# Ledger of designs, part 33: peptides against a protein of PDB entry 1LOE

Target 1, 181 residues: chain A of PDB entry 1LOE
Amino acid sequence: TETTSFSITKFGPDQQNLIFQGDGYTTKERLTLTKAVRNTVGRALYSSPIHIWDSKTGNVANFVTSFTFVIDAPNSYNVADGFTFFIAPVDTKPQTGGGYLGVFNSKDYDKTSQTVAVEFDTFYNTAWDPSNGDRHIGIDVNSIKSINTKSWKLQNGKEANVVIAFNAATNVLTVSLTYPN
Target 2, 181 residues: chain A of PDB entry 1LOE as posed
Amino acid sequence: TETTSFSITKFGPDQQNLIFQGDGYTTKERLTLTKAVRNTVGRALYSSPIHIWDSKTGNVANFVTSFTFVIDAPNSYNVADGFTFFIAPVDTKPQTGGGYLGVFNSKDYDKTSQTVAVEFDTFYNTAWDPSNGDRHIGIDVNSIKSINTKSWALQNGKEANVVIAFNAATNVLTVSLTYPN

## One batch from the design tools (peptide; made by RFdiffusion4, then SolubleMPNN)

Design b1_p12_5_s4 (from b1_p12_5 with V8K E12K)
Fold by OpenDDE base, seed 4:
Structure b1_p12_5_s4 (fold): chain B 181 residues (1-181), chain A 12 residues (1-12)
Amino acid sequence: as target 1 above (181 residues)
Amino acid sequence: PPFFDKIKTSFK
């Protein structure tokens, strides 16, 4: 069985294994997706394609990814839209910003997007977000409207550890978020 | 991919 892996512990100014889109860049050894201003979209793609599905055989890969993120805001209740970890076609380009997180264009299921995302959503969009208005983790399949969500309490400026795993045998996508400190 | 339609979810 073929296995592909990569690890980026520190994001350098010349991170050749990432493709930056929009306002995405690196600073202070961190990947930064926005300019910390309104109406920005930034993305970063791993530069090498990952083979997770074979159209000929139908085989699907298992995968696991982990990362640490920090959201800084003027206060714990004044944040922008959040961000996603996403899987999309190799030629993917930034999509609609704002509540669509630069990854989707519709709340309706759109199979043509071929995109799966785990959102860390800090802004309540009435049209598609959970009605309780909580900040949340969402799992998005071809739509900004999550197939499932979990409430998430932002710890401003603190490092959150995320683990996302997919089991191809069961088709279960598992998401874990913790604040270890 | 077709398997996208079959994705189930779990939160830990």
Scores: peptide ipSAE 0.716, ipTM 0.970, DockQ to the pose 0.926
Fold by OpenDDE base, seed 5:
Structure b1_p12_5_s4 (fold): chain B 181 residues (1-181), chain A 12 residues (1-12)
Amino acid sequence: as target 1 above (181 residues)
Amino acid sequence: PPFFDKIKTSFK
């Protein structure tokens, strides 16, 4: 059994262990996905492939990721779509923007996507989001339509701590979001 | 991966 791990505390201008796609970039030692303009997608991939599943043995890896994010929304009534943490095939490219968050292309379940995402969704898309219209955390499996969601109160400009863990024995993906301050 | 179809979810 082997373990792959990485940690980035300060994101540099030439972060070699990240692959930037679209408008993704680093500034002020932070990873920034977009410049907060319309119809843009930015992504950042860890440059080394992660062995999560072995097709020969069927073994599935446990994994845990943690990160801190800040969302600044100058106008709470005019917001962007949010972002995801996602796992996708090694040669993944940006997908549909807007409400699809640059990682999906359909609200219908599409096995060919081979993508799992945890979304931090700040924009209500009537076609697939929870009917209450709340900002929410969603778990997305091969579809932008989440298999499960939880309402999330955005604290504008505050640091949120996220922990995402997958237990291969139980197949449970656990998401935790807290605002320590 | 096939296990994607088996994913269960939990929020803390």
Scores: peptide ipSAE 0.723, ipTM 0.970, DockQ to the pose 0.926
Fold by OpenDDE base, seed 1:
Structure b1_p12_5_s4 (fold): chain B 181 residues (1-181), chain A 12 residues (1-12)
Amino acid sequence: as target 1 above (181 residues)
Amino acid sequence: PPFFDKIKTSFK
């Protein structure tokens, strides 16, 4: 069985195993997707393709990813739009910004996008987000409209720990978020 | 990939 893994504890100024797109860059050993500037999108891709499935056999890989993130919003009550962890084709480019988080272009299911994302969504878009208006974690399959969501209380400026795991035997994608500090 | 259509979800 093939296994691929990587770990980045400190993000360097020349992080060669990442492809930066848009406004994404590294500073002070952190991967920074955006500054607090309107209408910006930043992305970072792992530079090597990941073999998640085999088109010939249909075999699907288990995977687990973990990361720590911080959202530093100047105004805790006015935060947009959030970010995603996503899986997309190797030639992926930034998509629509704003509420589409730079990874999708539609609220309608579009299988041609071939994109799955876990969103950490800080801004309520009435057209597709949960009606309670809560900031939320969402699981997005080929659409910005999540197939499932969970309310999430943003702690501005605090480190959150995320674990995302996929079990290929059950097809269950599991997401956990905690604020340990 | 086809398995995207079969994804189920769980939150912890």
Scores: peptide ipSAE 0.735, ipTM 0.972, DockQ to the pose 0.938
Fold by OpenDDE base, seed 3:
Structure b1_p12_5_s4 (fold): chain B 181 residues (1-181), chain A 12 residues (1-12)
Amino acid sequence: as target 1 above (181 residues)
Amino acid sequence: PPFFDKIKTSFK
């Protein structure tokens, strides 16, 4: 069996195990994905490839990831789109289309994108987001249009704890978000 | 990967 793991408690100015894309950077020991301005996209990739699937053996990896984040989005209109945790091919590049969270580029299902994301979405895009207009957590498979969503009551400026787990035996991707404080 | 199409979801 093969196991890859990493842990970053404090994001330093030179995180050699991360590849920064777009406007992503570190400051005050935090990973900051965007500038506090319009038209900004930033990403950070784990620098080593992860063997999540082996085409020769058919084996699929289990995985679990956890992280803490803070979003400042006091309203639903003068805010950015949110962010994602995502898995994508090693040559993945940031996408600049509005509402696509820097990861996708179409609301249509496209298996060639080979991208799975968990979105924490703070902006209602009429064309693909849940019709109730709620901020939401979404699970995105090869499309910005989530295969499933859950309403998310954002506690503005508060730390949220996220756990994302995938069970390869059942193909179940589980997402939990809590506000411990 | 093909297994992406088989992903099921759960929210806790």
Scores: peptide ipSAE 0.730, ipTM 0.971, DockQ to the pose 0.926

Design b1_p12_6_s1 (from b1_p12_6, 6 letters changed)
Fold by OpenDDE base, seed 3:
Structure b1_p12_6_s1 (fold): chain B 181 residues (1-181), chain A 12 residues (1-12)
Amino acid sequence: as target 1 above (181 residues)
Amino acid sequence: MPFFDNLKTAFK
């Protein structure tokens, strides 16, 4: 078996194991995805390809990722869309469509995108988001329209802890978000 | 097919 792992506790100015796209950058040891302005998209990719699914053998890898994040979104109307953790092909490019979190470009299911994301969504898009209008965590497979969602009560400006785990044997992706005390 | 085409999900 093969295992690939990495850990970034402090994001430096020359983070060589990340590829920055769009407006993504590091400051004060944090990864910042966007500027605090309209019409901005930023992403950061792990610089080395990771082997999750082998098309030749059919083998699928387990994975676990954890991270902390802070969002400032004191209201639901004058805010950006949120952000995603995502897995995509190595040639993935930022997407600029509003509400698509820089990752997707359609609410229609598109197998060719080969993209899975966990979204932390702070803006209600009537065309695809849960009808209750709640801020939410979503799991997105090849579409911005989530296959599953959970209401999320954002604690504005507070650090959230996220754990995302995939079990290949059961084909289950598990997402946990907590605010530590 | 890629694993996530028929992905199952859960929230903790």
Scores: peptide ipSAE 0.605, ipTM 0.921, DockQ to the pose 0.876
Fold by OpenDDE base, seed 1:
Structure b1_p12_6_s1 (fold): chain B 181 residues (1-181), chain A 12 residues (1-12)
Amino acid sequence: as target 1 above (181 residues)
Amino acid sequence: MPFFDNLKTAFK
């Protein structure tokens, strides 16, 4: 049995275990994904491949990921588009920006994407988002159109704690978000 | 990846 663990409490200017894509960078001990400008994409990838799925045995690993994030929007009433935590092929490159969050290219299911994402979506896209227009957490499988969503009230500038857990035995991905502060 | 195709989800 192989176990992989990593933890980043402070993001430094030289994070050797991260690959930055697009506008992603570190500043003031934070990982910054975007600037406050239109149609920009920033991504950060864990530099070592993770053996979540074994192609020979078909086994899938359990995993738990926890992180804290802050959205600092200049205008709390006009925030686009949010961000994602995602799992994708090792050679992944930035995809379509804007409402696709740099991770997907279509609202239609695309097996070739091989991408699962947890989105923290602050902008309502009529074509695929829940019709109530709420900001939401979404779970996306090979599509920007979530297979499941939960309404989420953004607290601008405040730290949110996220836990994402996958149980391979039950094939259940669980997401929780809290604002403890 | 097989688990992606039939992924179940939950929020807590």
Scores: peptide ipSAE 0.546, ipTM 0.918, DockQ to the pose 0.937
Fold by OpenDDE base, seed 4:
Structure b1_p12_6_s1 (fold): chain B 181 residues (1-181), chain A 12 residues (1-12)
Amino acid sequence: as target 1 above (181 residues)
Amino acid sequence: MPFFDNLKTAFK
C-alpha cells in the first residue's frame, strides 16, 4: 500500500514540520515538552496530517514509528508525570495536564477522544495506574487508564530507544523500549 | 478511529 514517511534526526529552532502546543519547544537540537516545572503541558504535532484510517474504504494503514527520548530529572526518584506519544485527530488540542499527560481528560473510556497513546509514565496515579506503583509503559485507547502496561525502569539522563509498530492485518500495536547505552 | 476499539497490544 501507499507509504508516507518522515524523519527528524535533529530538532532545530526553525522546525517547520512541527506544530508546538503549550510549553513545547526545541532547544539544543532536542524537542522539549516541558519546562521542568510542575503543572505544564507541552505538545508537538507533525504538521502534515497522516492517513491512518480511511473512512470511505475502512482501510487502516500499517505504521512504524521510532524515536529516542531522554528524561533528565534532578533526582532519579523524583520525576514528573512523564510523556506520551499519541495519535489523535488533526485538530487535536492539549487536554488535561498532570497525570493525564495533556492527552486525555478521564479514566473512563471516551470514544469521542479518538486518541491512542503510548505513555511513558513516571508518576503513580492511584486512580488508574497499575497498583504495583512501578514506572511503566502504557498503551492508552481513549482513556488515561491503559489497556495494557509494562513495568519500566527509568535510567535517568539516558537515551531510550522506542519502536511503535502497528499491523493493520492483525490489529496489533507493538511497543518496545531499550536503553542501548 | 473505529479500529482502535478492538486494538490488541504487545510489548517487546
Scores: peptide ipSAE 0.547, ipTM 0.915, DockQ to the pose 0.939
Fold by OpenDDE base, seed 5:
Structure b1_p12_6_s1 (fold): chain B 181 residues (1-181), chain A 12 residues (1-12)
Amino acid sequence: as target 1 above (181 residues)
Amino acid sequence: MPFFDNLKTAFK
């Protein structure tokens, strides 16, 4: 069994293991997905394709990913759409922006998308988001409409720790978010 | 694809 792993401690201007799409870039050793301008989409892809699932058999590898993020909003009550971690087919391109987070194009289930995403959603879209209007973590399968959500209290400017794990034996995707500071 | 159709989720 082959294992693929990688880590990025600081992000450089010529980060060769990332493919930047849209407005994504690096600055001050941080990965920045978007500028403080609405309707922008920035994405970063791992430059080497990895084998997550087999399209013929449906077999899926176990995986764990962890990262920290900071959202710096000019106003804690006036934020952008948030961001997402996603897994998509090779040659994926930016999709619809705004509430679709540059990853999806519809709230309808689209099996041809072959995309799974964990969204950290800071903006309430009445057409598909949980009706309570809370900022939330969502798990999205081939649709921007999450199959599962959890309310999330944004701490502006603070580092959040995220762990996303998939267990192939149980078919369970687990998401955790904490603010250690 | 079974992965997409059978995915289960949890939050910690």
Scores: peptide ipSAE 0.583, ipTM 0.947, DockQ to the pose 0.786

Design b1_p12_6_s2 (from b1_p12_6, 5 letters changed)
Fold by OpenDDE base, seed 4:
Structure b1_p12_6_s2 (fold): chain B 181 residues (1-181), chain A 12 residues (1-12)
Amino acid sequence: as target 1 above (181 residues)
Amino acid sequence: MPFFDNLKTKFE
């Protein structure tokens, strides 16, 4: 049994364990994925690959990740596209921006993507988002079109706590989001 | 990665 763990409490200017892509950067001990401007993609990858699936044995690892995020928009009802936590191949590169959140390129299932994402989607894209138009949490497998979604009420400027857990025995990905304050 | 293809999901 192998265990890999990491923790980033504060994001420094010289964050050696992150690979920044696009417009991603650190400021004031926070990771900023994008500026509040249109058509930007920012990503940050953990620099050490995590072995969650063994191609030889087929074994899959359990994992739990937790993080906090803040969306601070000038208008709570007029925000950008949102962001994702994602798991992708080691050599992953930024994908299509905007509603694709820099992680996917299509609403069609693309096996070659090998990407799973938990999206925190603040913008309604009529082509693939839930028809109710709600801001939502989505779980995306090889497509920007979520396999499951949950309505999410954004608290502008407030820290949200997220926990994402995968149980290999049950093959269940669990997502929780709370606003503790 | 085969497990992603049959991923089950839950929101809490």
Scores: peptide ipSAE 0.590, ipTM 0.922, DockQ to the pose 0.929
Fold by OpenDDE base, seed 5:
Structure b1_p12_6_s2 (fold): chain B 181 residues (1-181), chain A 12 residues (1-12)
Amino acid sequence: as target 1 above (181 residues)
Amino acid sequence: MPFFDNLKTKFE
């Protein structure tokens, strides 16, 4: 059994274990995906490929990811689209921005995408988001239209703790978000 | 990554 782990406490300007795409960058020891401007996409990929699925053996790995994020919206009533944690093929490139969060291109299921994302969605897109209009956490499989969602009350400027865990034996992806303070 | 096709999900 092989285990891969990494931890980043402070993000430096020459962060070697991340591949930045689009407008993603580091500042003040934080990873910043975008500047507060319209229609930008920023992504950061872990620089070493992670073997989650072995096509030869069929084995699927367990994984757990934890991170802390802050959304600091200049206007709490006029926010951007949010962001995602995602798993995609090693040659992945930025996709459609805006409501597609730079990760997907369609609300229709596209198996060729081979992308799973956990979205932290702050903007209501009437074409695919839950009809109640709530900000939400979503789990996306090969589509920006989530297979499952949970309402989420954004605390602007506050640190949120996220844990994403996948159990290969049960095929269950678990997502938790808390505001400790 | 075919295992994602029948992915089960849970929020905690």
Scores: peptide ipSAE 0.603, ipTM 0.920, DockQ to the pose 0.938
Fold by OpenDDE base, seed 3:
Structure b1_p12_6_s2 (fold): chain B 181 residues (1-181), chain A 12 residues (1-12)
Amino acid sequence: as target 1 above (181 residues)
Amino acid sequence: MPFFDNLKTKFE
């Protein structure tokens, strides 16, 4: 079986295996998606296409990804929307609609987008977010409206560890978020 | 198009 893997422990100023979109950039060995201003969208794509789904055979690949992140969001009012880990077609472009995390553009299911995302959502959008208003982790398939969510107690400014695993045989996507410190 | 159709999800 074919296997593709990559690891980025330190994000450099000339990160050849990433394609930066919008306001995404690297600083202090970190990937920074947005500037500390309003109306900012930033993304970073792995530069090499990854064969997740084979249109000829119908086979779907397993995958596992892990990363750490820090969010500064001391309140739920004057904050950005959060961020996503996502898988999308190679020609994917940033989306600028507020609340769509730069990835989606509708709460309606759109199979043509061919996009799956795990969102770490810090802003309550009444139109599609869980009604309890909690910050949450969501799994988004072709829509900003998550197919499943879990309340997330954000530890402001602390490093979170994320593991996302997909088992193609069972068609199960598993998401784990922990704060080791 | 079977791209994550009927995806099952789990939080751990």
Scores: peptide ipSAE 0.662, ipTM 0.924, DockQ to the pose 0.829
Fold by OpenDDE base, seed 1:
Structure b1_p12_6_s2 (fold): chain B 181 residues (1-181), chain A 12 residues (1-12)
Amino acid sequence: as target 1 above (181 residues)
Amino acid sequence: MPFFDNLKTKFE
């Protein structure tokens, strides 16, 4: 019955409602997760915990999140590894980098992770990614190995609009990505 | 968390 919402249209240099981890930072009113260098992990957490699940009643909240992102790689044919939107415990810390996107540590299901992520994966990892080798959107539950994926054609340097919606009544997570421009 | 265990998914 209670709704919590927030919106960040411009990111300031001292964005107090975000907790930055690793190489994440703000510059020129943009949130930057990764510098254009190899082997970096950057994360940004919303500083206030949100109640998705009520342990007392068992109720699960509906939620909708939308954002715009840009992947700007110097070489469009050599892009690694992508990024995620994720939900994790409040004390979450950066996890394994590279193909694990700083969010997971294993392709095996690990319930102790308590992490759900929507990945925008630009690099094919043979060990767990879809065999067609396509860049893809994936939905990850306690594992870097997605429970479902959709092929995605990266438009380097272009703004992508993402909407992620969860319907608690149906237990369905819906993901959409478009390039409007 | 319950929804993690049996999450259904859809791409649009």
Scores: peptide ipSAE 0.605, ipTM 0.925, DockQ to the pose 0.900

Design b1_p12_6_s3 (from b1_p12_6, 7 letters changed)
Fold by OpenDDE base, seed 4:
Structure b1_p12_6_s3 (fold): chain B 181 residues (1-181), chain A 12 residues (1-12)
Amino acid sequence: as target 1 above (181 residues)
Amino acid sequence: MPFFNDLKTSFK
């Protein structure tokens, strides 16, 4: 089985393997997706398309991705909407901002989006988020309304380690988030 | 692009 891999240990101003959309940019060796203000959308795409789906056979590849993120909010109890890791078509463009995280446009299932996202959602949207109001990790398939969620306690300014793994044989997407420090 | 039909999920 063919395997494709890439790694970015630090982000520089001349990061040529990323395509920035909206307000996304790099600073201090970090990828920054927002300006710590509401109603902004920042995205970054890996510039080289990844073969994860075989159109001839319909087979989907296994994948494992890991990354570290930091949410540094002015107030730990007053943060923006959060962010997503997502897989979308090569020609993907920013979608609705705010609670839609720039990735979706509806809480209704929209197969045409062809988008799967893992959201790290720090803002409660009554219309689609879990009723307990907790900040949460969500797995989203063609909708901002997650197919599954897990409560998540934000540690403001701390690095969170994320591992996302997909097993094509079992069709299981696994998400892990830890604060190692 | 893959279409993750009937995706199963797990959190660790």
Scores: peptide ipSAE 0.525, ipTM 0.911, DockQ to the pose 0.806
Fold by OpenDDE base, seed 5:
Structure b1_p12_6_s3 (fold): chain B 181 residues (1-181), chain A 12 residues (1-12)
Amino acid sequence: as target 1 above (181 residues)
Amino acid sequence: MPFFNDLKTSFK
């Protein structure tokens, strides 16, 4: 019934609808999650809680999220861990950094995490990532170990378009990533 | 708060 939508085309220094955690900040009208320094965690949360679950009926809402991102790595062979889009409880705090992307603490399934994430993973962690070592898109449910992955060829410095859609009726999460340029 | 259990996934 109720629909919540928001759009941010320019990121200012004092965004009222964003809560920055860790090293997240805005510069040059862009949202920057981290500097190119290892073991840093930057997060940005939507300041208003999003109603995905109706406690009265138990219904889960459909949603579609779209965004554009750019990864500027020093070179194609020396990149950080990547970043993630995630859904978590309203009182969420930064979790383990590095390969855990600041949103998880274990490769073991932890239902108390209450976190679902789409990772754009640029670093191979042998303990949980796909054995082929490819950079990849992953879908994570209560664990940094993805329930599904797809190989992804990073284009350094290029804009990637992402669409994440969830259909509550079918319980399907769909992820699309393209480089239009 | 519930979580997405038994989630199905698809990549485009």
Scores: peptide ipSAE 0.545, ipTM 0.910, DockQ to the pose 0.822
Fold by OpenDDE base, seed 1:
Structure b1_p12_6_s3 (fold): chain B 181 residues (1-181), chain A 12 residues (1-12)
Amino acid sequence: as target 1 above (181 residues)
Amino acid sequence: MPFFNDLKTSFK
């Protein structure tokens, strides 16, 4: 079967395998999605389509992705809105910003979105986020309202390791986040 | 289209 893999250890200024949208850019060997300015959206897309979804057969591929991220908020007690890892149609464009993280447009389920996201959400939106107000990891299917969430204690400025795995046979998406340092 | 229809989730 076909296998696709890629790894980016250092993000360079000429990262041709990424398509930047909005305020997304590379600096200091990091992918920067936002300048921590209100109401901004930055996205980066892998430039080559991946055969995760086969529209003809309906088959979905297994996948595992891992990455490290850092949130550097100037005020650790006032952080908005976080970011997402997402899978979307190849012609995807930035969607609503703010609490919608530039990926969704509604808390209502919209099958036409065809978007699955893992959110690392640092801001409590009363309309759809878990009522405890915790920062959280969420799994979003065609809606900013997560189908499942887990509380997450942000360590500002520290590297978090994330692993996202999907098993097509069981239809299970697994997410893990750790702060090893 | 069954794109992630009835997705099951887990956190580790």
Scores: peptide ipSAE 0.552, ipTM 0.908, DockQ to the pose 0.813
Fold by OpenDDE base, seed 3:
Structure b1_p12_6_s3 (fold): chain B 181 residues (1-181), chain A 12 residues (1-12)
Amino acid sequence: as target 1 above (181 residues)
Amino acid sequence: MPFFNDLKTSFK
């Protein structure tokens, strides 16, 4: 078996194991994806390709990832779209379409994109988001239109702990978000 | 491409 792992406790000014795209950067030991302005997209990729799927054998790897994030979005209208954790091909490029979280470019399912994301969505897009208008966690497979969502009550400015786990044997992706005391 | 085809999901 093959195992690849990495851990970043503090994001430094020269993170050689990350590739920054768009407006993504590090400051005060944090990864910051966007500037606090309109029309900004930023991403950070793990710099080494990870063997998630083997086209020859068809095998898919198990994985677990955990991270902590903070979002400042005190209202639902004058805010950005949120962010995603995503897995995409090595040549992935930022997408600039509004509401697509820098990852997707269509609500239509496109298997050729080979992109899976967990979104933490703070802006209601009528065309594809859950009709209740709630902020939500979504699981996105080859489309910005989530295959499943869960309402999420954002605690503004507070640290959220996320765990994302994929079991290849059962083909189940599990997402948890908690706000520690 | 079996890449996450028919992915099952769970929220905890």
Scores: peptide ipSAE 0.608, ipTM 0.919, DockQ to the pose 0.823

